Peptides against a protein of PDB entry 2FGR. Designs and how they scored, part 297

Target 1, 331 residues: chain A of PDB entry 2FGR
Amino acid sequence: SSVTLFGIVDTNVAYVNKDAAGDSRYGLGTSGASTSRLGLRGTEDLGGGLKAGFWLEGEIFGDDGNASGFNFKRRSTVSLSGNFGEVRLGRDLVPTSQKLTSYDLFSATGIGPFMGFRNWAAGQGADDNGIRANNLISYYTPNFGGFNAGFGYAFDEKQTIGTADSVGRYIGGYVAYDNGPLSASLGLAQQKTAVGGLATDRDEITLGASYNFGVAKLSGLLQQTKFKRDIGGDIKTNSYMLGASAPVGGVGEVKLQYALYDQKAIDSKAHQITLGYVHNLSKRTALYGNLAFLKNKDASTLGLQAKGVYAGGVQAGESQTGVQVGIRHAF

## One batch from the design tools (peptide; made by RFdiffusion4, then SolubleMPNN)

Design b2_p29_4_s4 (from b2_p29_4, 18 letters changed)
Fold by OpenDDE base, seed 2:
Structure b2_p29_4_s4 (fold): chain B 331 residues (1-331), chain A 29 residues (1-29)
Amino acid sequence: as target 1 above (331 residues)
Amino acid sequence: GTSFSGEEEAKKVLEELKKAVEELKKAKE
């Protein structure tokens, strides 16, 4: 058996030019290039190709030293793995987000990531962004000639909000083809939640693809999220992302990513463009900078996610510019 | 609204999986 302690400390100076009041925000933020984390993991060889595993991981907030406490809400799983793949029990990324966020060139963190995995409808469930789930059972296949898949189910445990029952129930999965420079995936998920105290289904479909040309990588995402409500109509968002990354001088990486969020319920669009640069000082330490521009049209109020500084929305139809400059250290 | 290719088929698969899970729940209770 083995136990490994691991983590990332990522802290930045961040600035956004507008908050909900139209004022600038600046300060020390967290998780600009990678999510800061502390974790423990280990495996036990049970013989015959079977292994038991555990994974405990929590987010670190370097700016305030985890003033709100530390937990293992990023991942808290026990698993069995072997030739059949891997079964996980416990809170984790749901299979759809685990796979489909891999196409985000900004690693689903900071001010630059694809923001499609979001609670678009003021859902009252704890994980209505479709990223993680409590009470989750997951299964991941091996890679068979490029083909792989993942499936998950989360128990609702009779959680209720208002008149809604089965809150927190998740069912979903993906199929993928990963071979050499090519990756492509289709993900489907449904979560039970509540909006305004009424039962609501959060349906999600996501397509992702990437190709590594060696000199550059292209990546794309297509996503539709629907909060299906019995009263008031569906809250639907179509999200699109296209990004490119390239190595620079053997020690750096430049990233450019565009996203469009077509928010149908309010007939409003938001456009996001992010330029990022990472400079590796070593295998474990990097400097980075992100520059993001978010343009809201009409009734859209989306804000960049400068964690630790400002992650709220802006006034309807306003644009927001964000900057992060920071240090990432892995151990 | 926008529909992705295969969305309806995907929904059907999801519903079938949902039914299967519900049956398993009933068997456990």
Scores: peptide ipSAE 0.000, ipTM 0.273, DockQ to the pose 0.011
Fold by OpenDDE base, seed 3:
Structure b2_p29_4_s4 (fold): chain B 331 residues (1-331), chain A 29 residues (1-29)
Amino acid sequence: as target 1 above (331 residues)
Amino acid sequence: GTSFSGEEEAKKVLEELKKAVEELKKAKE
């Protein structure tokens, strides 16, 4: 039996050259290289290959000391695991996001991550970005010669918004092959939500793959999200990502990632290019810098996610440049 | 139904994946 206290404090100075008004924003931001967090976890060996586990994790906002409070919205699970795999009960990453975000070289944080896991349609559900869910039951298989899978179901508990009566329901899963330097996976998910007070299905399909060549790693994602509405037509986005990372001098890592977001409902594309560098001062402390460029075309209004400084959109067709320089400390 | 536009970026990812698989096959021999 063990209980572990763990966390990450990641704080940065961030700059974006444009907000929604066309003005620059700058200041102290959070979670540029890794999401800042505080957590408790533990396991109990129950014998016979069976283990119980718990995991409680919340986000830390170092710039304001969690002025809005602290919660365990990142993960709050109890689990059983064994030769059969693992069953989890509680709020967590949904299986699709847990697996498919692993191909994002920027770890789904800061100004450089793949932004495909997004609420593309002004969905009114709390988790319409497809990342986490309340009331979630998840199952993860063991790894069998590289093959593995995960499945999840979240109860809506009759949550209503407008005429939608099943908001928050999730069903999804992935299949994957993880063997040595190769990883590949396919994920499928559907989430019930509301748009404009009307029932809407958020459908998601994602293909991911990576290969570690030792001297460099390549990673890619292909994703389609579709908010299926009864009135107004579907809101569909095709997202693409290609990234590379390489160790530098034994203490550093450089990352380059490109993403394309083809927003079909507005016939508009956005292009994102990010260069990142991490310098390890120790096993637990790193300095980092990110430089991101986001080019919106036509009606696209996407903005870089400089958490703690500015994470809103820009004017249609405008480009945005972002910089983050910070410290990450793990404990 | 799902469809991708056949963007060049997607093609590049697929080509890199093919190369990776080939390298893995060679390493197992």
Scores: peptide ipSAE 0.000, ipTM 0.335, DockQ to the pose 0.011
Fold by OpenDDE base, seed 4:
Structure b2_p29_4_s4 (fold): chain B 331 residues (1-331), chain A 29 residues (1-29)
Amino acid sequence: as target 1 above (331 residues)
Amino acid sequence: GTSFSGEEEAKKVLEELKKAVEELKKAKE
């Protein structure tokens, strides 16, 4: 049996020019290039090609030293793996987010990431952003000539909110093709939640693809999220992303990503453009900078996620500019 | 030989994805 301690400390200076009051915010933020984390993982060879594993991972907030505490909410799993693939028990990324966020060139963190995996409807469930789930059983296939898949089910354990039952139930999965320079995936998920104390289904469909041309990589996402409410109508958001990355000078990487969030319930769009640069000082340490511009149209109030500084919304129809400059260190 | 077979499979997957996207577009209409 082996146990590995691992982590990332990513801390930045961040600035956004507008908050909900129209004022600027700035300070020390976290997780601009990668989510800061501390984890333990290990494997045991059980023989016959079977392995047991565990994974415990929590987020680190370097700006305040985890003043709110530390937990393993990022991942807390035990697993069995072998020729059949991998079965995981415990809180984790749901299979859909695990796979489809991989196409986000900004690693699903900071001010530049694709923000489609979101609670668009004031869902009252804890994980209504569709990223993780409690009480999750997941299965991941091996890669067979590029083809792979993942499936997951999370138990609701009879959780209720208002009149809504089955809150927290998740069912979803993806199919993918990963071979050489090409990756493509389709993900489908449904999560039971509540909005206004009423039963609501969060349906999600996501398509992702990337291609590495050697000199540059292109990546894209197409997503529809629909909160299906019995009363009040559906809340639908169509999200689109297109990104490109390229190595620079052997030690650097430049990234450019555009996203569009078409919020149908309020008939409003938001446009996000982010430029990022990562400079590797070593295999484990990097400097990075992100510059993001978010334009809200009409009733849209989306804000960039400058974690540790400001992650709230802005006034309707306002634009927001964000900057992060930081250090990422992995161990 | 293995690379070429992979490219053909990749093309098939891409075509299926394109179809899925088109179906999604139609479902939006």
Scores: peptide ipSAE 0.000, ipTM 0.264, DockQ to the pose 0.012
Fold by OpenDDE base, seed 5:
Structure b2_p29_4_s4 (fold): chain B 331 residues (1-331), chain A 29 residues (1-29)
Amino acid sequence: as target 1 above (331 residues)
Amino acid sequence: GTSFSGEEEAKKVLEELKKAVEELKKAKE
C-alpha cells in the first residue's frame, strides 16, 4: 500500500469594489485558481484487479492559518475499484457536481467560476448548493468507448428541520461521453432539504459540453435548479455558461468565461464575465490573475466569491468588479 | 424494504427531472 501526502496552497491579493454596503473590500484571500487543500490518499492492491483506496482532503485557508480548524469535509472516502469501476463510501463531491463542474474553466473556485451550483432558496440543509453530500455512496463506471456514468445516493439518516424529515437525502447521477477532444454530460439530481422549516426538494438538471481544438478549448453549461417548496411556490434558476481558454507562449493560459443567471423567483438576471490568466513558473507553481465583472439587474444581489476577502452579496441591481492576483503552489 | 422505497422515489425523481429537461429546452428557444 502507498500513502501520498498532497496539497495546494493558493493565496492571492483580492479586491472587490462593492460589498453589501457599497464599500470596497480588499486583502489577502485564498483559493483563487484552485482550492487550497491538504490531503492524504492511498491505494492497496488486493489482487485480481481489485484495489482498495482512501482519500482524506480538507481545505486550507492560508490567509489565517486555518483559524477555524481543519477537517476532511472536501473528501473523506474509502473505495473499491476494479474492472467494474469504482465504489466510494463517504463524504465527497456528488456525482453530478464532480462531472459537471469539470466544464467550468475556472475550476469552480475564485471569482470567475460558474456559480450555478448554489443554494438559491435559503435552503436549510448543509449542502444545498448541490456540490457535496454527507453519508454518500457513489459508483462510477469505467469508460466504455467514451461512454461513462456516475451515480450517488446519500442517506438522510432521519435528519429533521422543522417538519422536514428527510433532510440531506441525495439521489443523482450523470451520463457522459468523453472521447478525445470532446466531452459531453447530462446530470440529474434531487436533494431533500427544508426552506422555512418546510420540506423542499432541490431538483437539478445540468448539461455540459466541451471541445478542445488544440489552439483553444470551448466549454459550456446549461443548468436548471428548482427548489420545490410545499408553500410559497417554486424557486427556479436557469444558469448558462460559455467559456474559452487558450494556451499562451507554452507557459501560460488565458481564460474567458461568461455566465448568465436567470433567477425566476425574483424575475431578475445576473451577468458574469471573467478574464483569467495563469502563468506557469513550473509544473507545480503558477502565478495567476483574474478580473471579473458581475452585473446584477433588478432584484439580483449576487456577489463574486473572493474567498477570504468578501463572498457576500451586493445591493439589488448593483454591479461588482473583482480582481485576484496570486500564487498557486502544488505539492 | 428500503431498496423498494428507494426505487420508487428514484422513479419519481427521474420523472421530475424529465420535466425539468423539457423546461430547460423551452428556455433555450
Scores: peptide ipSAE 0.000, ipTM 0.263, DockQ to the pose 0.012

Design b2_p29_5_s1 (from b2_p29_5, 12 letters changed)
Fold by OpenDDE base, seed 4:
Structure b2_p29_5_s1 (fold): chain B 331 residues (1-331), chain A 29 residues (1-29)
Amino acid sequence: as target 1 above (331 residues)
Amino acid sequence: SKLVKKDGVWSEAELSDEEIDEILNTNLA
């Protein structure tokens, strides 16, 4: 049996040149290279190839010392694993996000990540970004000659918002091929939510792929998110990402990633381009810098997610520049 | 850090490089 205490403390100085009022914001932010976290995990060998596991993980906000509290909302699972794969019970990344965010070269955090996993429609559910779910049962297959899959179902437990009666129900999964330098995945998910107090389905399809050439890695995502409403029409966003990373000097990594968010409901696009650098001082400690540009067109108001400093939108059609420079330490 | 229990006795171990990589590449969002 084992118990592991682990975590990441990632804190940065961040700047964005525009907020919703057109003013700059700057200060101490968190989670620029990796999401800061504290976790406990462990395993028990039950014999016969069967293992029990637990995983408890919460986000750390180093800038304010978790003033709003600490919880295990990142992951709180108990599991059984073996030759059959792994079954998890508890709040976790949903299978689709768990797999498809792996293609994000900015680790789904900071000012550079793919922002497609988002609540595009003012959904009233707690997890309408499609990232995690409460009351989740997940199953992950082993890797069979490269092929693997994950499936999940989250119970709504009769949660209601307005006239919506199945809020929080999730069903989804992915199929993938992971073999050596190649990874490719297709994910499908549906989540029940509410918009304006009315039942809404959040449908998501995501295609991801990456290839590691050794000297560089290429990664891409294609995603469509639809909030299907009975009244008012669908809120659809097509999101695209292409990124490249390369090792530098044996201790560094440079990253470049572009994303396009085609927001159909407002007929507006946003373009994101991010340059990042990570400098490993050790296996556990790194310095990093991110430089991101977000160009909103027309009615688009997207903002870079400088967590702890400013993560709100900007004025319609405005561009935003963001910088993060920080330290990541894993323990 | 890691605690491993064998035969009822806990021992401390540092995380391996692989374990660190796992942490850095798991639960990204």
Scores: peptide ipSAE 0.550, ipTM 0.927, DockQ to the pose 0.882
Fold by OpenDDE base, seed 2:
Structure b2_p29_5_s1 (fold): chain B 331 residues (1-331), chain A 29 residues (1-29)
Amino acid sequence: as target 1 above (331 residues)
Amino acid sequence: SKLVKKDGVWSEAELSDEEIDEILNTNLA
């Protein structure tokens, strides 16, 4: 048996040139290259190829020392694994986000990541961004000649908001092919939530692919998120991402990523482009810098996610520039 | 750090490079 204490502390100096009032924000931010975390995990060999496991992981906010508290909301699972794969019980990334965020070259954090996994409709559920779920049962297959899959179901436990009575129910999964330099995946999910106190389905379809050419890696995402409302019409967003990364000098990595968010309900687009650089001082310690530009058109009000500094929106049709320079340390 | 139990005895070990890579590349969001 084993127990591992692990974590990442990622803290940065961040700047965005516009907030919701049109003013700049700057300060010490968190999780610019990797989400800061503290975790405990372990395994027990039960014999015959069967293992029990646990995983407890919470977010760390280095800028304020977790002034709002610490919890294990990132992951709190117990599992059984073996030749059949892995079954997990507990709060976790839902299978769709777990797989499809892997194509994000900015590790689904900071000012550069793909922002498609979002609450696009002012959903009133706790996890309406489609990233994690409470009361989750997940199953992950082994890799069979490249093919693998994951499935999940989260119980609503009769949670109600307004007239919605199944809030928090999730069903979803992915199929994937991972072999050598190639990765490709299709994910489908539906989550029950509420918008304006009315039952709403959050439907999501995501395609992802990457290819590692050795000298560079290309990655892409295609996503449609639809909040299906009985009254007021559907809130649909089509999100697209294309990114490239390349090693630099054996110790560095440069990344460039573009994303487009076509917000159909407001007939407005947002364009995001991010340049990033990571410099590895060691296996565990890196310096990094991110430069992001977000252009909102028409009624779009999206903001870059400079966690710890400013993660809100901007005025409609405004552009935002963000910078993060920081240190990432894994332990 | 890692604690490993073998034959009823706990010992401390450092994380391997592979384990570090796993941590950096899993549970991203």
Scores: peptide ipSAE 0.537, ipTM 0.921, DockQ to the pose 0.888
Fold by OpenDDE base, seed 1:
Structure b2_p29_5_s1 (fold): chain B 331 residues (1-331), chain A 29 residues (1-29)
Amino acid sequence: as target 1 above (331 residues)
Amino acid sequence: SKLVKKDGVWSEAELSDEEIDEILNTNLA
């Protein structure tokens, strides 16, 4: 049996030109290229092709030394795997986010990522961004000639908020085709939550695809998130992403990604465009820079997620420019 | 680098390229 300690420390200098008051923010931030993490993982061969596994992973905040504490909220699973695939028990990425975030060229972190996996409706559940779930059972199939799938169910354990009695229940999954340069996936999920103390369903459908041309990679996402409320109407957001990346000189990678967030409930759009560069000093250490532009229209107040510096919103209809320059180190 | 415990003994090892790629490309967000 083996146990491995691993992690990433990613710290940056970040700047955004506007906060909620219209003032600039700058300082030391975290997780600009990859989410900083500390993890323990291991496997045991049980014979006959069966393996047991565990995975414990928490986020690292290098700017303040985890002043708010350390936990394993990123992943805390025990698993069995074999020819049948893998079953996991414990908090993890839900299957939909696990698969569909793989199409994000900015690794679902920093100021450049696809921000569609979000709590669009002031949902009162802890994981109303649709990324992770507590009390999760998940199953992942093997790859069968390119076809693969994942499914998950999270127990609500009768958690209540207001009149909602099943908060935290998740059901979802994806089907995918992964073969050579092509990846394509469809994800569906429903999560029970509350908005304003009333039961609300967070429904999500996401399509993703990518193609690696060798000299460049193209990736795209189409997503609809709908908070279905019994009273007050649905809060619906359609999110779109298109990105391209290319290796540069064997030591670097350039990325360009555009996203559109059509927030139907407020009839307002936000446009995000990000240019990124990663320079590999080694296999484990990289320098990176991100430049992002976020344009809010009408009532939209979205902000770039400069973690550790400023991740709040801006004034309605305001644009925001963000920069991150940092170091990523994997160990 | 990584710390590996095997058969009750801790040792230091380098991450393989595959392991690094796995870490960088999995469990995102």
Scores: peptide ipSAE 0.531, ipTM 0.917, DockQ to the pose 0.594; fails the geometry check
Fold by OpenDDE base, seed 5:
Structure b2_p29_5_s1 (fold): chain B 331 residues (1-331), chain A 29 residues (1-29)
Amino acid sequence: as target 1 above (331 residues)
Amino acid sequence: SKLVKKDGVWSEAELSDEEIDEILNTNLA
C-alpha cells in the first residue's frame, strides 16, 4: 500500500486594469498556472488486478494562509479500479468537466482559461458552474484502442431551494478517443438547480479536440450551456475556444488561446485572448507569466479570474486587461 | 513525498517524474 502527500503552491503578482467600479486591482494572487492544493492519495493492491484508492485534495491560498479554512472540496473520493476501469464515490470533478477541461491549454486556471464552465444564470446551487458535484458516483472505462468514456450521477438528497426539490442532482458523461497525438471528446450533462427559487435544469453539451504536431499543439472547444427556467425563458450561452502551444528551448512553453462567449439571453458577446509562458526551472518548479485581454460587448460584464486579487465582473461593454507573474512549485 | 508500506513498515520515497506529471495534469479546475 502507499500514501502520497502531494501539493502545489502557486502564487503570483497579479494586476487587472478594471473592476466593477472601473478601478485597477493588483496584489498577490493564487493559482495562476495551476490551482494551489494540498492532497493525500493512496492505493491498496487487493490482488487479482483489483485496487482500492482514496484521494483527498483541498485548495491552498498562499496569499492569506487559508484564512477561511481548509477542506477537501477539490476531491474527496474512495475508489475501486481494475480491468473494468474505475468507480469513484465522493465529491469530485464531474466526468464532463474532468475530460473536457483537459483541452484548455491554460489548465482551467488563472486569467487565461476557457470560462465556459460557468454559472451563467445566477443559479442558486453550490456547483452550478458544472465543474464538481457532491454525492457523486462516477465510472471511468479503460482505454480500448483509444476509445474511453466516463459517466456520473450525483444525488440531490432532497435538497430544496424555494420550490425546487432536486437541487444538486447531476447526470452526465462523455465519450472520447485518445490515441497518440489525437484527442477528441463529446460530453453531455444535466444538473438540477434553482433560479429565483424556481426549479431549473442546467443542460450542457461540449465538444473538444486536440492534436499534437510535435512542434506545436492545437486545441479547441465548442460548448452550449442552457439554463431551462420555467418562468422567464432559457438562458443560453455558446462558448468557443481555439488555442495553440509550443515548446520553447526545451525548458519553456508558450501558449496562445482565444475564446468567444455568446451570451444569448442578453444578446452580448465577450472575446478573450491570452498569451502565456511557462519556464521550467525544474520538473517541480516553474516561473510563469500570463497576459489576458477580455473584451465585453453590449451588456456583457465578464471579468478575468485573477484569484486572490479580483475575480468579479466589469461594467457592461468594458474591456479588461490582466497580468499574472508567478511561481509554481509542486511537492 | 511518498510513503510506501512494505511488510508493515513505512518508508519514504521520492515521487517519480510520472507521478509529478500526474499531479500537475489532474484536477485542473
Scores: peptide ipSAE 0.530, ipTM 0.920, DockQ to the pose 0.851

